# Peptides against a protein of PDB entry 5A53: the designs that were tried, part 99

Target 1, 230 residues: chain A of PDB entry 5A53
Amino acid sequence: LVENVKQALFIPGQSCNKNLHDIMVDLSALKKPDMKRFNRKNDIHPFEDMSPLEFFSEKNDCSLMVLMTSSKKRKNNMTFIRTFGYKIYDMIELMVADNFKLLSDFKKLTFTVGLKPMFTFQGAAFDTHPVYKQIKSLFLDFFRGESTDLQDVAGLQHVISMTIQGDFQDGEPLPNVLFRVYKLKSYKSDQGGKRLPRIELVEIGPRLDFKIGRIHTPSPDMVTEAHKKP

## One batch from the design tools (peptide; made by RFdiffusion4, then SolubleMPNN)

Design b2_p12_6_s2 (from b2_p12_6, 6 letters changed)
Fold by OpenDDE base, seed 4:
Structure b2_p12_6_s2 (fold): chain B 230 residues (1-230), chain A 12 residues (1-12)
Amino acid sequence: as target 1 above (230 residues)
Amino acid sequence: MFYRIKEPEEFE
């Protein structure tokens, strides 16, 4: 079954500021060519009314959405939304910490548009805790690209790393997720006449630390329908 | 367009 690449829609909320706009531009660049951005602000409150997002999903044929909002309580908030059949499946608020870095803060490296990233996840909770499982699922789904049977290792250009910042116990606040992007750089080392292939990871940005906010989860019936293979 | 949700294990 060849599934089409999921399209992402980036939506500036009414409270979107310059920093959020810049973050939106940089993060959405990683989703090219399968990305749309709105240029105007939209007054959307997804945890109060989801209907406008369902309308945008259908109208733009985007099953992925990111809403950019900021307030005193939820500064630099990126709400990630997934839809199934143009209905809301899940939502998660990820607030970007003030220590973020943009692509312009790193050495400009050329990259091929449309290549699928490799993911690395650091932290046992990505496999055990429901919130971090949702985050893992979301980012894998968001950046999956084309389903090609041949993961040509020769086509591997970049790695997205996601790390849970520290350990936590039940009832404690959930640690931040550290989002990092690296480019694979191949070097030929000549040591004593033996050319050894050397691969280095070079950070290319953006650098984002995500604080976890509000979450919407699907009903059991929606889970069953959304996971069905045709 | 029809888009299913995939589990993380389907990407590994």
Scores: peptide ipSAE 0.415, ipTM 0.906, DockQ to the pose 0.791
Fold by OpenDDE base, seed 3:
Structure b2_p12_6_s2 (fold): chain B 230 residues (1-230), chain A 12 residues (1-12)
Amino acid sequence: as target 1 above (230 residues)
Amino acid sequence: MFYRIKEPEEFE
């Protein structure tokens, strides 16, 4: 079965502001060419009624969605939604902290659109804790892109780093997830007349610290169906 | 189109 690349739909909510719009533009740039953006605000409350999102998923043929909303309780909130068969599979609220940086805050570097990023995850909870496991699954699925047979190291240009901010115990508030994007820069170092190949990671943005909000998880039956290989 | 959900281990 040849699976097509998952398309993402970015949706401004009714409470979307300029900062969220800018964050949306910058984050969605990493998903090009496999993304769509709405230019109009939509009054959607996914934890009250999921039906509008299912409708948008089917109508736009997008299995991934990101809803941009902001309130006093949930400031700079990015709700990430995945669908299976155009039905809601899971949702997670990730609120962007005020210390965010946009692409314009970094040195502009040229990059090839559509190349698959490499991911790094820092924190044991990404493999053991249900919420962080969902976040790991979500971001890997979101940015997977085309499965090129050639994971050619020559085609690797981006690294996305996700870090859990500190340790926590059971019953404590979940630490933020630090989202960072780097470009691989190759250069020749001149050390004593010998040109040695050197690779450096250069941060390119956006820089986002995510506070975890509400979560919707699939039913066991939906999990089974969504993972079935035909 | 039909899109599966993949576990993180399927991306390695």
Scores: peptide ipSAE 0.439, ipTM 0.914, DockQ to the pose 0.810
Fold by OpenDDE base, seed 5:
Structure b2_p12_6_s2 (fold): chain B 230 residues (1-230), chain A 12 residues (1-12)
Amino acid sequence: as target 1 above (230 residues)
Amino acid sequence: MFYRIKEPEEFE
């Protein structure tokens, strides 16, 4: 079964501000060519009524959506939505901390559009804690790109690193997730007449620290249906 | 289009 690449729809909410717009542009650039952006603000409140998102999912044939909203309580909020059969599967609010960096804050490097990122996850909770498992699943699904059987090392351009910021105990607030994007730079080092291949990671942005907000999880029945291999 | 949800282990 050739699974089609999931398309993402970026939706400015009514409260979308300049910072969120800039973040949206930069993050969506990593999803090109499999991305659409609305140019108009839409009054959507997904935790109150999910129906508008389901409508947009179907109308635009986008199984992934990101809603950009900002309020005093939920500043720089990116609501990530996944759909199955154009119905809401899961949602998570990820609020971008004020220390964010845009692509323009980094050295401009040539970037090939459409290459699949490699992911790295730092923190045991990505494998054990339900919220961080959802985040891991979401980002892997969001940026998977074309299913290539062989990770052609020659096609590896960038690494997305996701780190849980510190340890936490049960009942404590969930630590932020540090989102970092690096480009692999290959260069030949000349050490004593031997050219050794050297790979360096160069941060290219955006740099986002995500505070976890509200979550919607699928029903067990929806999980079963969504995971079925035809 | 039919888009399944994959487990994280399916990407590794």
Scores: peptide ipSAE 0.408, ipTM 0.905, DockQ to the pose 0.777
Fold by OpenDDE base, seed 1:
Structure b2_p12_6_s2 (fold): chain B 230 residues (1-230), chain A 12 residues (1-12)
Amino acid sequence: as target 1 above (230 residues)
Amino acid sequence: MFYRIKEPEEFE
């Protein structure tokens, strides 16, 4: 079964500001060519009414959506939405902290559009805690790109690192998730006539610290249907 | 478009 590459739709909400717009542009650049962006603001409140998002999913044939909103309580909020059969599967609010860096804040490096990033996850909770498991699942699904049987290491250009910021106990606020993007740069070190290939990670941006907000989870029946291999 | 939700282990 050949699965299609999931398309992402980036939606500026009514409260979208310049910072969120810039973040949207930079994050969506990592999803090219499998990305659409709206240039108009849309008044969408997904935790009150999900119907507009389901409509946009179907109309644009995008199973992934990101809604950009900002309020006093939820500043720089990126709501990540996944659909199954054009119905909402899950949602999570990830609020970008004020210390964010854009692509323009880093050295411009050329990269090939459409290559699948490698992910690294730091923090045991990504495998054990339901919220961080959802985040891990979401980002892997969001940036998977084309299923090339050959994960040819030769084609690996990008590493996305996701780190849970510190330890936490039950009942404590969930730590932020640190989102970092690196390019693999091969250097031919001419040390002593032996050309040892040295690979270095160079941060390319964007740099985002995500504060976790509200979450919507699928029903058990929807989970079963969404995971079925036909 | 046909798509399903994949578990993290399916990406490894």
Scores: peptide ipSAE 0.423, ipTM 0.909, DockQ to the pose 0.787; fails the geometry check

Design b2_p12_6_s3 (from b2_p12_6, 6 letters changed)
Fold by OpenDDE base, seed 5:
Structure b2_p12_6_s3 (fold): chain B 230 residues (1-230), chain A 12 residues (1-12)
Amino acid sequence: as target 1 above (230 residues)
Amino acid sequence: MFYRIYLPEEFE
């Protein structure tokens, strides 16, 4: 069974502002062609009532959703939602810090739509801490794209880098996750007859520092069902 | 610091 590519739905909440809209546009561009965006604001409060999101998941056949909201307490908040069987699987609030950069802030580089990103994760907590494990799982799932058996190396265009900002101890606030997007540039090094391929990473944006907010974790039963390969 | 690049397929 070829797993169908997960579709993402970007939903502007009632409190969505221009900055958050711009962030939405830029981040969703990385998910093309497997992305839908609502043009209208929707009054959704997922941590109070999840039913509207389940409805949108089913109606739009989207197992990934991003709700864009902003308040004084939760500024530039991107709530990432995953569904399984159109029921909420997990949710996480990722608030974009004010130091964000849009694609327009970087040198325009040719970008091919639909190419799979490579990932790098920096920080041991991505493998050990439940919250960072969820973030890792979420972003890998979000950008997985089409399952292609042939790793066409020619299809490798960009790297998404996720870094935990510093060390932390138990009981301390969770450090931000630094989201960076790089394009691979291959240079033919003509030094001394041996063409050593030089690969450089060039940041292309967006640049987002995510502050971790509220989390909804799946029930053990839903975890078991979601991992059952048919 | 060795950056390991992961392809999404490695997590299937």
Scores: peptide ipSAE 0.018, ipTM 0.511, DockQ to the pose 0.070
Fold by OpenDDE base, seed 4:
Structure b2_p12_6_s3 (fold): chain B 230 residues (1-230), chain A 12 residues (1-12)
Amino acid sequence: as target 1 above (230 residues)
Amino acid sequence: MFYRIYLPEEFE
């Protein structure tokens, strides 16, 4: 099934600062060409009123949105939103820790725009805990790209890695999610006359540690409707 | 720690 690639809209909030703008630019570069960015700040508070986001989803034909805001309580906050039929499906706040690295902090490696990433998820909670299951689903959905029957191994150039930072028990604060991006570097190695491909992962950025904030989960009816559409 | 790798082929 060739599904249309989900388009992403990046929205600077009223409190968006230079750091968030730079993070937005770098993260959105991974979603090219299926990405739009607003150049102007928008006063949106999605946990108070979701209607402006639904309007932007429909107007821009984007089922993925990222709102960039910052406050004392929620510093460097990226609110990830998914829509279904231009209605809010789910939302999650992911706050970027101060130790972030931009693409400019890494050795510039060229990559082809529009290639599908591979994913790695580290932590059992990605399969069992509802919040981490949502994060996993979100990032897979965000970067899935085109469903192509073409198993072109040559189209594999980068890996998105997501790691839960440590173990936690029930009632404890949820550990951060470590977001890392790697490029695959292939080398020809001749060992004993057999050409074995050597593959190395090189970090290319951005490097983001996400603190989990507020969450909006879909109604059971919306879940059922979203799963009916292939 | 559980590791899961997803290849593009798993999304088809």
Scores: peptide ipSAE 0.016, ipTM 0.477, DockQ to the pose 0.074
Fold by OpenDDE base, seed 1:
Structure b2_p12_6_s3 (fold): chain B 230 residues (1-230), chain A 12 residues (1-12)
Amino acid sequence: as target 1 above (230 residues)
Amino acid sequence: MFYRIYLPEEFE
């Protein structure tokens, strides 16, 4: 069964500002063509009432949602939501630090729309710590794209790098996750007759440092149902 | 430093 590509819906919240709008535009561009954006602000508070998000999930046939909000406590907040059967599966708040860079801050490189990114994860906690495991799962799911039997290596142009910023002990605040996007640039190195293609990673943006906020975890029953391969 | 590249399809 070729699973249908998960569609993403980007939702400006009532407190969405210019910076969040620009971040939304740039991040959503990486999800094209499997992305919708609302142009109108919506007053949604997902940790108080999830019902509006479930309604939008069903109406737009989107199992991925990103809510853009900003407050004094949660500045530049991107709430990532996944649904299963149009019910909330999980949620996580990722607040963008002020040192962000947009696509316009990098050298414009041509990229083909709709190509699947490769991922790199730096930090042992991505495999062991529940919160970072959820982040890893979320981003892999978010950018999975169309299932291709033949991974045409020629179609792999982008690398998304996610790094945990430093070590931490139990009970300490969770370090930020550094989100970076690179394009693979192949150089024909004629060095020494062996045409080994030199592959370089060129940062293309956006550059986002995510501070982790509130989390909603799925019920054990929903986990079981979501992992049932039809 | 061996970067393990993850393809999203490998996690199913």
Scores: peptide ipSAE 0.018, ipTM 0.506, DockQ to the pose 0.071
Fold by OpenDDE base, seed 3:
Structure b2_p12_6_s3 (fold): chain B 230 residues (1-230), chain A 12 residues (1-12)
Amino acid sequence: as target 1 above (230 residues)
Amino acid sequence: MFYRIYLPEEFE
C-alpha cells in the first residue's frame, strides 16, 4: 500500500509576527506541493487544548501541522504537530533563534518543486537521545514526499543538514539544532584533460537555529497502532 | 568525517 503523501498545514497563531510569517513562507516552500497555509491568525494553544488542531487535521486532511507563535518566553516558536487518525500523535516546540536567514538572503538558485531532499544528521544523540530521535523522525517524516520506485539520482538536488550544536551531559539544557539547506551544484572540472564532474553544496536557505521547547510524546497505545499499519 | 546521507524513504 503506497501511503499517501503526508500533507502539511501551516497555521499562524494569534501572536504570529512578520518574521515568523516570513520563516513560515520559506520553510513551507520546501514542502510544496504538499502544503497548505492559513492566511488568517488562529488563537490556538496546543499544550492547553489540542482539540482545535485535531479538528484542523481532519478538516484539511493534513497529518502534519506547524503552528507559528511568539512570546517573551517562547520567541519565534514553531510547534510541529503530527496526527494519526486525525488524533494528536506528538508535538514539539522549536524556537527559531534571531540569527535566522531567509531564502532572500542567499543567491537565488532555481530548484524543481516536489523533489525529495536528502538528509544528513550530525550528532550521536540523534540515534540515542529520545528528544533528538523524535526530531530526526519528525523531519524525515515531514519531507518524505512521494514514494518513487526509481530513485532518479538526477532528481536528488537538495540536502537538509541537521546538526546538534555541541556536546551535553545528562541534566544539562539540550543544545540547539542547526537546520541548513543546500543545493547540489555540478561543475565541469578540467583535471588533467578529463572533465570530471565536481559536485559542490551551495547553501540556499532558510538558515534556522532551533531551540528545543516543550514536547508531547505519544501514548504507548498510539505508538503500537501507528506501527501496526503495514 | 563521512556523513551518511539518508533518504526519507529509508525509514519506512
Scores: peptide ipSAE 0.017, ipTM 0.484, DockQ to the pose 0.085; fails the geometry check

Design b2_p12_6_s4 (from b2_p12_6, 5 letters changed)
Fold by OpenDDE base, seed 2:
Structure b2_p12_6_s4 (fold): chain B 230 residues (1-230), chain A 12 residues (1-12)
Amino acid sequence: as target 1 above (230 residues)
Amino acid sequence: MFYRIKLPEEYE
């Protein structure tokens, strides 16, 4: 079953600021070519009314959306939304901590647009805790490019690392998720006539520490329908 | 387009 690549729509909210805009630009660059960005601010409050997002999903044929808002309570807030059948499936607020780094903060490395990143998840909670399972699912879904049968190592350019920042117990605030992007760089080391392939991971950005905010989860019925293979 | 939600296991 060849599934179409999910398109992402990045939406500046009314409270979108320069920093958040820059973050949006950089993060969305990783989703190229399967990305749209609105240039205009939209007054959307997804946890109050989801209808505008469903409308945008359908109108733009984007099953993924990211709403960029910022307030004192929710600074640099990226609301990630997924739709199924142009209806809201899930939402999660991920607030970018102030220590973020943009692509401009790293050495400019050329990368091929459209290559599927490899993901690494660090933290057991990604497999056990509902919120982190949702995050894992979201990012895997979000950055899933074309299903190329040939996971040719030659096609692996990027590694996206997601790390839960520290251990936590039940009832404690959920640790941040550390989002890091690396490029695989091959070096030909000429050591004494033996060319040993050396692969290095070079951070390319953006560097984002996500604080988890509000979450919307699908109904069980919607989960069942959304997982159905046609 | 029809987009389903994949299970995490489908990405491995």
Scores: peptide ipSAE 0.446, ipTM 0.917, DockQ to the pose 0.761
Fold by OpenDDE base, seed 5:
Structure b2_p12_6_s4 (fold): chain B 230 residues (1-230), chain A 12 residues (1-12)
Amino acid sequence: as target 1 above (230 residues)
Amino acid sequence: MFYRIKLPEEYE
């Protein structure tokens, strides 16, 4: 079964500001060509009423959505939404910390659109803690791109690194997730007449530290249906 | 379009 690439819809909320717009542009650039952006602000409150998002999912044929909102309590908030059968599957608020960097803050490197990123996850909680498991699942799903059977090493352009910021115990606030994007740069090193292939990771942005906010999780029945292979 | 949710292990 060739699964089609999931399309993402980026939605400016009513409270979307310039910083969020810039973040939206940069993050959505990583999802090209499988991305749509609304040019108009939409008054959507997903944790109060999910129906507008389900409508947009179906109307735009986008199973991934990102709502951009900002308030005093939830500054620079990116609500990531996934749908299954155009119904809400899960949602998570990821608030971008003020120390963010845009693509323009990094050395401009040539970037090929449509290449699948490699992911790295740092932190045991990505495999054990339900919230971080959801984040891992979300980002893998969001940036999956075209299903290539062979990870052609020649097609590997960039790495997305996700790191849990520090250790935490039960009952403590969940640490931020550090989102970093690197480009693989191959160069030949000349060491004593032997050309050794060398690969370096160069940060290309955006650089985002995500504070975890509200979460919506699917019902067990919806999980079962969503994981079914036809 | 029908899009399933993959398990994390399906991406590895």
Scores: peptide ipSAE 0.427, ipTM 0.912, DockQ to the pose 0.779
Fold by OpenDDE base, seed 4:
Structure b2_p12_6_s4 (fold): chain B 230 residues (1-230), chain A 12 residues (1-12)
Amino acid sequence: as target 1 above (230 residues)
Amino acid sequence: MFYRIKLPEEYE
């Protein structure tokens, strides 16, 4: 079954600032060509009323959305939304910490647009804890690209790394998720006449530490319908 | 277009 690539819509909220705009530009660059951005601010409050997002999903044929907002309580907030049948499936607030780095903070490396990244997840909670399971599912779905049976290793250009920052117990605040992007660089080492292939990971940005905010989860019925294979 | 949600195991 060949599924079409999911399209992402990036939406500046009314409180979107320059930093959030720059973060939006850099993160959305990783989703090219399967990305749209609004140029105007939109007054959207998804945890109060989801209807405007469902309308935008249908109108733009985007099953992925990212809303950019900022307040004193929720600074540099990226709300990630997924839809199924143009209805809200899930939402999660991921607030970017002030220590973020943009693509301009790294050495500019050329990359091919549209290549699927490889993902790495560090932390057992990505497989066991419901919130981190949702984050894992979201990012895999967001960046899956074209479903090709041929994972040509020769086409592997970049790695996205997601790390849970430390251990936590029940009832404790959820640790941040560290988002990092690396490019694979191949070197031919000549050691003693034997050419050994050497692969290095070079960070290319953006660098984002996500603080977890509010979450919306689907009903059991929506889960069943959304996971059905045709 | 209708897009399904995949399980994490479907991406591995």
Scores: peptide ipSAE 0.430, ipTM 0.912, DockQ to the pose 0.778
Fold by OpenDDE base, seed 1:
Structure b2_p12_6_s4 (fold): chain B 230 residues (1-230), chain A 12 residues (1-12)
Amino acid sequence: as target 1 above (230 residues)
Amino acid sequence: MFYRIKLPEEYE
């Protein structure tokens, strides 16, 4: 079964500001060519009414959505939404901290559009804690791109690193997730006539620290249906 | 478009 590449829809909310717009542009650039952006603000409150998002999912044939909103309580909020059968599967609020860096803050490096990034996850909670498991699942799904049987290392250009910021105990606030993007740069080291290929990771941006907000989780029945291989 | 949610193990 050849699964189609999931398309992402980026939606400015009514409270979307310039910073969120810039973040949206930069993050969505990593999802090209499988991305759409709205140029108009939409008044959507997904934790109050999910129906508008389900409508947009179906109308635009996008199973992934990102809503950009900002308030005093939820500043620079990116709500990531996944659908299954054009119905809401899960949602998570990820608020971008003020220390963010845009692509323009890094050295411009050319990259091939449409290549699948490799992911690295730092923190045991990505495999054990329900919220961090959802984040891991979300980002893997969001940036999967085309299923090439040949994960040819030769085609690997990007690494996305996600790190849980510090240790935490039960009942404590969930630490931020540090989102970093690197390009693999091959250097021919001409050390002593042996051309040893040296690979270096160069940060290319954006740099985002995500504070975790509200979540919506699917019903057990929806989980079962969404995981079914036809 | 047909799409499903993959298990984490399907990305490894």
Scores: peptide ipSAE 0.432, ipTM 0.915, DockQ to the pose 0.759; fails the geometry check

